# Peptides against a protein of PDB entry 3S8F: the designs that were tried, part 146

Target 1, 157 residues: chain A of PDB entry 3S8F
Amino acid sequence: VLTLFVAVPSLMTAFTVAASLEFAGRLRGGRGLFGWIRALPWDNPAFVAPVLGLLGFIPGGAGGIVNASFTLDYVVHNTAWVPGHFHLQVASLVTLTAMGSLYWLLPNLTGKPISDAQRRLGLAVVWLWFLGMMIMAVGLHWAGLLNVPRRAYIAQV
Target 2, 166 residues: chain B of PDB entry 3S8F
Amino acid sequence: DEHKAHKAILAYEKGWLAFSLAMLFVFIALIAYTLATHTAGVIPAGKLERVDPTTVRQEGPWADPAQAVVQTGPNQYTVYVLAFAFGYQPNPIEVPQGAEIVFKITSPDVIHGFHVEGTNINVEVLPGEVSTVRYTFKRPGEYRIICNQYCGLGHQNMFGTIVVKE

## One batch from the design tools (peptide; made by RFdiffusion4, then SolubleMPNN)

Design b2_p17_6_s2 (from b2_p17_6, 10 letters changed)
Fold by OpenDDE base, seed 1:
Structure b2_p17_6_s2 (fold): chain B 157 residues (1-157), chain C 166 residues (1-166), chain A 17 residues (1-17)
Amino acid sequence: as target 1 above (157 residues)
Amino acid sequence: as target 2 above (166 residues)
Amino acid sequence: LAEQFITEPIRLLFERS
């Protein structure tokens, strides 16, 4: 149980970021419990990508708690569950954040804004990436719970 | 109105912090619930047992695969298993149905996995340490042992078999 | 969904023979 306290700083950070998003959304005119979400700049891939990464990180973080639990890790360790966790943490959050950063960085470095077509394409890319990652992650976690081994090409389920 | 903005931000942070703490307790509660309702198949870790990986093949209970299965009591056996690059010893492991089997697993070389299909047996095997797993096979047949820890070029082909006899 | 994807697999895992 003491090990689970490691999650506290991470949760605090995560929800502080969420608080910042809420504040930003409200500054942009959003009101109510959910209106601030709609007010966020969802037309900007530089924004959407890292936010989607954050969303993927939520179940990943929960999985981190599971993986850190001595008793629960007995169930999931070295199963497909673990790759599922990694794909949420690295291939979703880190990768999408990098993708989003690129959409911000390149225009700033070149001094040229992205075209509307490029913007729309970027949005499509990050959303499709997120969707694919979520499908794969759910599948891997599910398979892991069915005791599909990690690092093996065969499984009996 | 910078001060008001700061107060607003702090209020949001406080709210989300509270939510964070609540979620933490939810996760802990879920873990507790899971453990409370699903404990029958959990095998707790025992005392750490160590062995010299450099001599484990030459002396001791792992040295002779023909002597790897030891009857320790009525309907009780201890099986001394080596996980090595790239296989298991003995192979096959033959045990009777319904007997309580204590697997003592170690490695002479690198870290391996010991995942038995059709069971909840899944442990890492470290050189210098002995993994102990207790299990009773209720059904006769063949159970495949899979290495689920990368151990080298032949990792993907590292399999063993447990044969449970009627 | 939780029963199908979480609880049941865990049950099956722990009750495997």
Scores: peptide ipSAE 0.022, ipTM 0.810, DockQ to the pose 0.334
Fold by OpenDDE base, seed 3:
Structure b2_p17_6_s2 (fold): chain B 157 residues (1-157), chain C 166 residues (1-166), chain A 17 residues (1-17)
Amino acid sequence: as target 1 above (157 residues)
Amino acid sequence: as target 2 above (166 residues)
Amino acid sequence: LAEQFITEPIRLLFERS
């Protein structure tokens, strides 16, 4: 199945990012198999946003393989599954990365750090966004597997 | 030390890359398992069949909705369906319960969807191409056809009905 | 969870065919 080899560059990229996160966490004092995760700067929305995007991108990427598979695509094509997929890819990873980038960019453009209140608000925004996106995505994927059509306002399930 | 850091990063990258490759094979295995256990009812792609969308309404098997349902054998029918902006013909499509139905679906205008509720029938309909779907309705009743491909201002109201008679 | 949200819906989908 040569088509599935398209996933190789994506996986290489994804796990390179993961390697970078592990290295960063360990540099910040994290130890053990999972201790480095806690050591990452979870108090910074510029960091949290894209990381949450990455978390959403994992199941989305797996779904991408499904969508690219001939026989499995027949099951999910033009169902609610497809919107569920790209909401994880675009509205989660890309959007959260953009949001996170903004939290970094604005302070740098103005030359002033964000206030603590702004930081906390930013954290609330990105976590709530992620939560909402995950709920919606799970619902859409589930509905898709139940053969709920895409681009239709009604369905019998 | 940049060299030390570089070596450390490389070690982590190698580990994660190995994991990545392992996961690739896991995904392939999962696909294979799914296909092996859940192949019933899957309709594979058939032979490409072409038609002229500019004349499909005037001549050929799609031209007359009254002649759209053709008995091809004992308990076997072919139904020639047009998906157009914004509806289906014939409408309703009347077929017997328990009969093997071969739907031949095409479009005279733009791309449409053909999604039959309560079934696994779900195909895109392209102008110039004939979509072929085989299905046997086990239960009598009405099955709604939904267009699941955006086709214009009336897309949301584009419905058809299959009536399965006892 | 996988059984509930993935396997079972797929079974139901194919059962309809």
Scores: peptide ipSAE 0.019, ipTM 0.795, DockQ to the pose 0.369
Fold by OpenDDE base, seed 5:
Structure b2_p17_6_s2 (fold): chain B 157 residues (1-157), chain C 166 residues (1-166), chain A 17 residues (1-17)
Amino acid sequence: as target 1 above (157 residues)
Amino acid sequence: as target 2 above (166 residues)
Amino acid sequence: LAEQFITEPIRLLFERS
């Protein structure tokens, strides 16, 4: 009940953030239904990281609703599905947001901007992290649906 | 102009809020679809039953492993299982193929898991509560019981066996 | 993809009962 209660405000917040991104993209010259997305600063790891985190949070949030559903939780509870959910929420959104925050915060705190090479490396790191996290998450969710147990080193499947 | 900017933001927010609401319905629909198409595999939980974990080993239906399997009908059995640190009792659990088995599982110590491989039996076992699971083994053989809830230093080695006899 | 990664595994899980 608590999870379902907070799910609504969380979704509203998420889409409010999306609205802000749309506005920002349009201010940057993006037009049309999707043009604003391309206009966002995808060359900045401080931007890309948290956005990718948000993207990973979408299936994670949906999974949260599943996990909170009494009937559906019967299928996934204490299976590899749960770690999959955790990694989307924590290791994707939280971690990527933290990473992105550092890419902005450290240069501003030190007064020293990152080099172009560091910027490119940062982009690579963030994208690779996201890719790896998505692969792992999909695998864990899949394994969970196959009844692979959580907190066990052995499985029949 | 700040006012113009706020007005523009409001317009976008309205759109995204509408989308958000639509997505909520999508999620609900997905849940409903899952329930509608996969109801056959759900095993209803039994009634809430309590037991004293401090005495469950000394008296009652869980006290004697030799009497843990009780025939309640021609093709019906109740099995009283203890999950403890670190194992299951009785072990092995011997039941006939094709019989309806009602597992009554509790713990004398800490929370454990009761996950039977090859089945959809997967429940948590709480001290002071009795977990009830109904299942019919269609295939003979050995089924491993796995603890999927961390219960201490020996958690990883906590296994049991159900032997289904022809 | 949904069929492969979601629906089919779920079916397999419930068929094990």
Scores: peptide ipSAE 0.020, ipTM 0.774, DockQ to the pose 0.376
Fold by OpenDDE base, seed 4:
Structure b2_p17_6_s2 (fold): chain B 157 residues (1-157), chain C 166 residues (1-166), chain A 17 residues (1-17)
Amino acid sequence: as target 1 above (157 residues)
Amino acid sequence: as target 2 above (166 residues)
Amino acid sequence: LAEQFITEPIRLLFERS
C-alpha cells in the first residue's frame, strides 16, 4: 500500500503538464471541457511528438504502478510485460520528446525555419512512431500476461 | 501577463491534481480487485535464506544432484536446484504428480532466472541467496525451465526440464 | 478490451498447474 502511494508525486507531475496544455489550448481559443485539445498546435511536430509521448506514458505509468506492486510484480516480472513497459516509458515518452525537441532546436540553431515538406514529414514520422510503439507495447504486455518470458527466443504460447 | 498566466495555470493544476488523486485510487482499486479475484495464484514472500556460492557445489544440499530431491513428508518434497552457467541441476528434475514440491534454488556463479513453463513459477536466482517456491504439479509430463535473466553468452541456450511422474 | 488483454490472460496465468 505504501509503495503504491509513491506513485502520487509521479501522477501529480504528469497532470501538472496536462494543466499547462489545457491553459495553452484555452489561450488559443479552445473552449469547453475538451475544446482546448483541438486548439493545440497539432500541425507542429515539435509539439505533437512530446504530447504523443505523454499519451504513451499514461498506460506505461499505469503499468509502472503494477510493476511496483509486490504481488502483481510476481506475475509480470521477467516476462514480455517488462520490455513492453520500457518501450512505453523510454522508447515512447523519452524518444518522442527528444524527437520533438530536435524539431524545435534545429531551426533555432540553424536560424532557418523548417520547410512545409519537412514539417509534414516530421508529423508523419512521429505519428507512425507512436502507432508502431503502441502496437508493439500492447503486444508485449499481452504476451507478458500470457507468461511469455523475457530474454527468451522460445515460449510455450 | 506572467502573473495572470500563473494564476490561471494554478487553477487548472488544482483540477488536474484532483484528477490525479482520483486516478491513483482507481489504480489501487483495480489492483485490489485483481488481488481479490486472483489470490490463489499469489505466492507470499518467504524468509531470506543465505548460502555461500563459493562452496555450494562442494558441500550442503546442492552438492549432489542425485540427492537433490528429498522427501520431507507424505506427498511432500524439497528439491535443491542449482542454476548455473549454463544449465540447471538436477536435470531432469523428477517429482511425483500431486505432491507438494518446495524448490530451493540458488546459483554458484551469476544471477539466473527460473521460469517453469506451464506454471506460475518464475523467480530470479541470486548467488548467495536461496529462492524458495512451493508448487504442486497436477498434470504429469515435462515442464521446461527457462532462464529469463541474462547470464552470459550461453544465456539463450540455458534450459532445464521437470519431469512429473504419474 | 480489458477482458481480452487483462482479465483473460490473468485468469489463464493463475489457473496454470
Scores: peptide ipSAE 0.024, ipTM 0.799, DockQ to the pose 0.360

Design b2_p17_6_s3 (from b2_p17_6, 11 letters changed)
Fold by OpenDDE base, seed 1:
Structure b2_p17_6_s3 (fold): chain B 157 residues (1-157), chain C 166 residues (1-166), chain A 17 residues (1-17)
Amino acid sequence: as target 1 above (157 residues)
Amino acid sequence: as target 2 above (166 residues)
Amino acid sequence: LAQRFLTEPIELLFERS
């Protein structure tokens, strides 16, 4: 149980970021419980990508707590659950953040803004990436709970 | 109005901190609930047992695969298993149905996995350490052992078999 | 959904023989 306190700093950080998003949305005119979400710049892939990464990181973080639990890790360790966790943490949050950063960085480095077509394409890419990652992650976690082994090409399920 | 904005941000942070703590307790509660309701199949770790991986093939209970299955009592057996690159010893492991089997698993070379299909047996096997798993096979048949820890070029082909006899 | 994806698989795992 003491090991679970490792989650405290991560949760604090995560929800502080969420608070920042709420604040930003409200500054952009959003009101109410959900209006601030709509007010965020969802037309900018540099924004959307890392936010989607954060969303994927939520279940991943919960999974981290599971993986860190001695008793629950007995169930999920070295099953497909583990790569499912990694794909949420690395291939979603880290990768999408990198993708989003690229959409910000390149225009700034070149001094040329992205075209509207490039913007729309970027949005499509990051949303499709997120969707694919979520499908795969759910599948891997599910398979893991069914005791599909990690690092094996066969399974008895 | 910068000060006002600062106070607002702090209020948000405080609120989300509270939410974070609440979620932490929710997760702990869920873990506790899961453990309370699903404990029948959990095999807790025992006392750490060590062995010299450099001599485990030459001396001791793992040295002779023909002597790997030891009856320790009525309907009780201990099976000394080696996980090595790239296979298991003995192979097959033959045990009777309904008997309490204590697997003592170690490795002479690198880290391996010991995942038995059709069971909840799933442990990592470390050189120098002995993994102990207690299990009773209720159904006769063949149970495949899968290495689920990468151990080299032949990892994907590293399999064993447990044969449960009627 | 929670039952199908979480509790049932765990139960199956623990009840495996």
Scores: peptide ipSAE 0.024, ipTM 0.808, DockQ to the pose 0.338
Fold by OpenDDE base, seed 5:
Structure b2_p17_6_s3 (fold): chain B 157 residues (1-157), chain C 166 residues (1-166), chain A 17 residues (1-17)
Amino acid sequence: as target 1 above (157 residues)
Amino acid sequence: as target 2 above (166 residues)
Amino acid sequence: LAQRFLTEPIELLFERS
C-alpha cells in the first residue's frame, strides 16, 4: 500500500522532470514533438548519465508496482526478478545520477574544466554502463520469471 | 521574461501530467491483464496461523519428524515442516504422487525461505507464523527445497528434499 | 519480445509442477 501510494507522486515527479527537459530542449532550438530531445546536450556526460538513469528507472518503476502488488508479487518474490529491479533502481538511476553529478560538480568545485578527451571518455563510460546494466537487468528479470531463486547459487533452470 | 517562461513550463507540465496519468492506467491494465490470464498459477494463502517458536520443537505437530506427514484423507496429506538454521525437517519429505499436499511450515529460529524447485511453491517462513501451501505433485521424483531468504552463515547450504513416490 | 521474455516465462512458471 505504501509503495503504491508513493508511486503516484513519483510518477508525477518523473514526468515533471521530463517536462523540464522538453522546455530546455525547446530553448535550445528543438522543435516539434521530438525535436527537443535531439536539441538536448547529449555531448555532456553530466547530462547523459542522469538521463539514462531516468530511462532505466521507467521499467524499474513499473516493476516496483508489480512487486508491490500482492498477487503479482507471488510470481516474482525472492526470485532473480527482485535483484533485477534493484539494479534498475539503484545501479541505474541512483548510480548514473551520482556519476553525472560528479561530472558537473568536480569541474565546478575545482574550477578546472574537463578536457575534450575526458568528456568523450565520460560519455563512453556512461553509455557502456547503461548498456551493461540493461543487459543484466533484462537477464535477471527473465531468470526471475523462470523461477530462478534469489539468494541462491544454484537453480534448476 | 520569467513569467513567460513559467507559463510555458506550465503548459508542458500539463501535458506530461496527463501522460503520467495515462501511464498509471496502462500499468493498472497490465496488472489486470496478467491476473486475468495467469490465474491458474496462484496458490491462495491459508488462514493466518500462529505458533510459539520457543516450543514448536518440543510439542505439537512439528515436534516429531516421524509424524510430520499426516494423512487427512484418501488422497490428502498435511506435512508439518520446520525450516531451521540450517535445514528442513523432516528431510526427506516423502509424499505420494498425485496426492493433495498441504504444507504447514514454520521456523523455530529465524526467517527462512521455502522454495521447491520444479514447482511454484515459494514462501517465506517466519518464526511464530505458519505458512500454508497447497500443492499436488504430478511427477514422481526428488524435488529440492532451497532457502531463498538469508538466514545466517549456513544459508547457502540449507537444502531439503521432497521425495514423491509413485 | 514481450511474449518471449514475459508471457512465455510466466506461463511456464504457472504451469510448472
Scores: peptide ipSAE 0.017, ipTM 0.772, DockQ to the pose 0.339
Fold by OpenDDE base, seed 4:
Structure b2_p17_6_s3 (fold): chain B 157 residues (1-157), chain C 166 residues (1-166), chain A 17 residues (1-17)
Amino acid sequence: as target 1 above (157 residues)
Amino acid sequence: as target 2 above (166 residues)
Amino acid sequence: LAQRFLTEPIELLFERS
């Protein structure tokens, strides 16, 4: 129980970021409970990438709570569940945030804005990355729950 | 503008903090539900047992694979297993069907895994520590032991077998 | 979906013998 309460600061941090997004969306004219989401700059890969990372981080964070649970970790430890969790936390959130950061940083370093073609390509890259990561992560978590071992080329199922 | 923005953000943060707290309890509730409905699959943690990895092969209950299976009572056995680079001993491990088996697993070298397919037995094996797992095989046959913790160049080929006799 | 990907696998795992 005490271990689970360690998740409180993490959740607080995650949702404070969401608060900033809501504020930004509302400043951009979004109204209502969900209208602010549509108002966010979804045409900018520098924005979309880290946001998609955050979205991937949600199930990963939930899994983190599971992994931190003594009793539930017994079920999932050293199964395919674990790499599934890492791919959401590192290969999704961290990687997409890094990718998004580059879409902002490189134009500033070069003094040249990205072309429309580069922008569209960037959007395609981050969305495809996110999609692939979600498919892979779901598969790994599912396999893990079926007791497929980590770091093994063979499994019962 | 900065102060106004700060106040607005703070208001949203309060809402999201409340949501965060709610989600925390949802997760706790889900975990509690899982534990309540699936308690039979949970093995309680045992006490920490230590062993000298430098001498475990020479003396003690792990020293002789031929004496690794010890009957401790009616239909009760203790099996002393070594996980090493790169295999298990004894191999195969032979136990009776329906008997309560206590596995005492340790390593003389590096960290290994002890994952028994077809069962819920899945523990890490640390040099200097003894992993204890209690299990009863209800079905006869062969159960493969897989090392699921990286242990070196031969890790991928590190397997064992438990033979459950009728 | 939750049943298929969460509860069922867990149930199967805990019922293994």
Scores: peptide ipSAE 0.025, ipTM 0.806, DockQ to the pose 0.351
Fold by OpenDDE base, seed 3:
Structure b2_p17_6_s3 (fold): chain B 157 residues (1-157), chain C 166 residues (1-166), chain A 17 residues (1-17)
Amino acid sequence: as target 1 above (157 residues)
Amino acid sequence: as target 2 above (166 residues)
Amino acid sequence: LAQRFLTEPIELLFERS
């Protein structure tokens, strides 16, 4: 199936990013198989936001393979599954990356660091955004598998 | 040291790339497993059938809603359905319980959806193309048809009904 | 969990056919 080979460049990119995160975590003193994760700067919303986006992008990417599969797409096409998918891809990864970029950009544009209060607020925003997006996405995917139609305000289930 | 760092990065990249390739095969295997275990009810793409959307209302099997349900066998029917802005015809669609129904669906105007609640019938309807869906209703009653493709201002209210008679 | 949220809904959908 040649169509599925489209996933190869995406996976290469994704795992290159993962490699970069591991390297960064180890440079920050993290050790072991998972210790490097804790060493990453989780106190910085500019870091946390895109990373949370990446986490959402993983199941979204898997869903992309499903959506691109002829037989499986028949099951999910024009159901709530589809908006569940792109909310993970666009409203999670892209949006959170944009949010994170803003948390980096504004301090650099002004030449002043963000206050501690602003930092904490930023962390709250991105975590709450991620939580809400995950709840909605799981719900949409579940509803989609139950054949809830897309672009309809009613459903039998 | 940049060289040391570069080598370390390469090692991590190679490891993750290997994992990536492994995951690719896992995904393919999962798809294959799903298809092998869940093949019942899947309707594959059929032969492309074309119609002229500009004349489909005036001539042919879709022109008269009263003649839309055609018995093709002892327990087989073909139903010629038009999805249009904003509804379906015929409406209601009346079919017998237990009969094999072949829906031939097309549109005279824009793209619509044909999603039948309580079934796995879910297709897009394109002007100039005939969508073919085969289904057997096991239970009598009313089945709602929902348009799940945005088609204009009246999209949200575009419904039809299939009445399955005992 | 995967069975509950993935396999069972799919099986239910195919059962409708």
Scores: peptide ipSAE 0.020, ipTM 0.800, DockQ to the pose 0.373

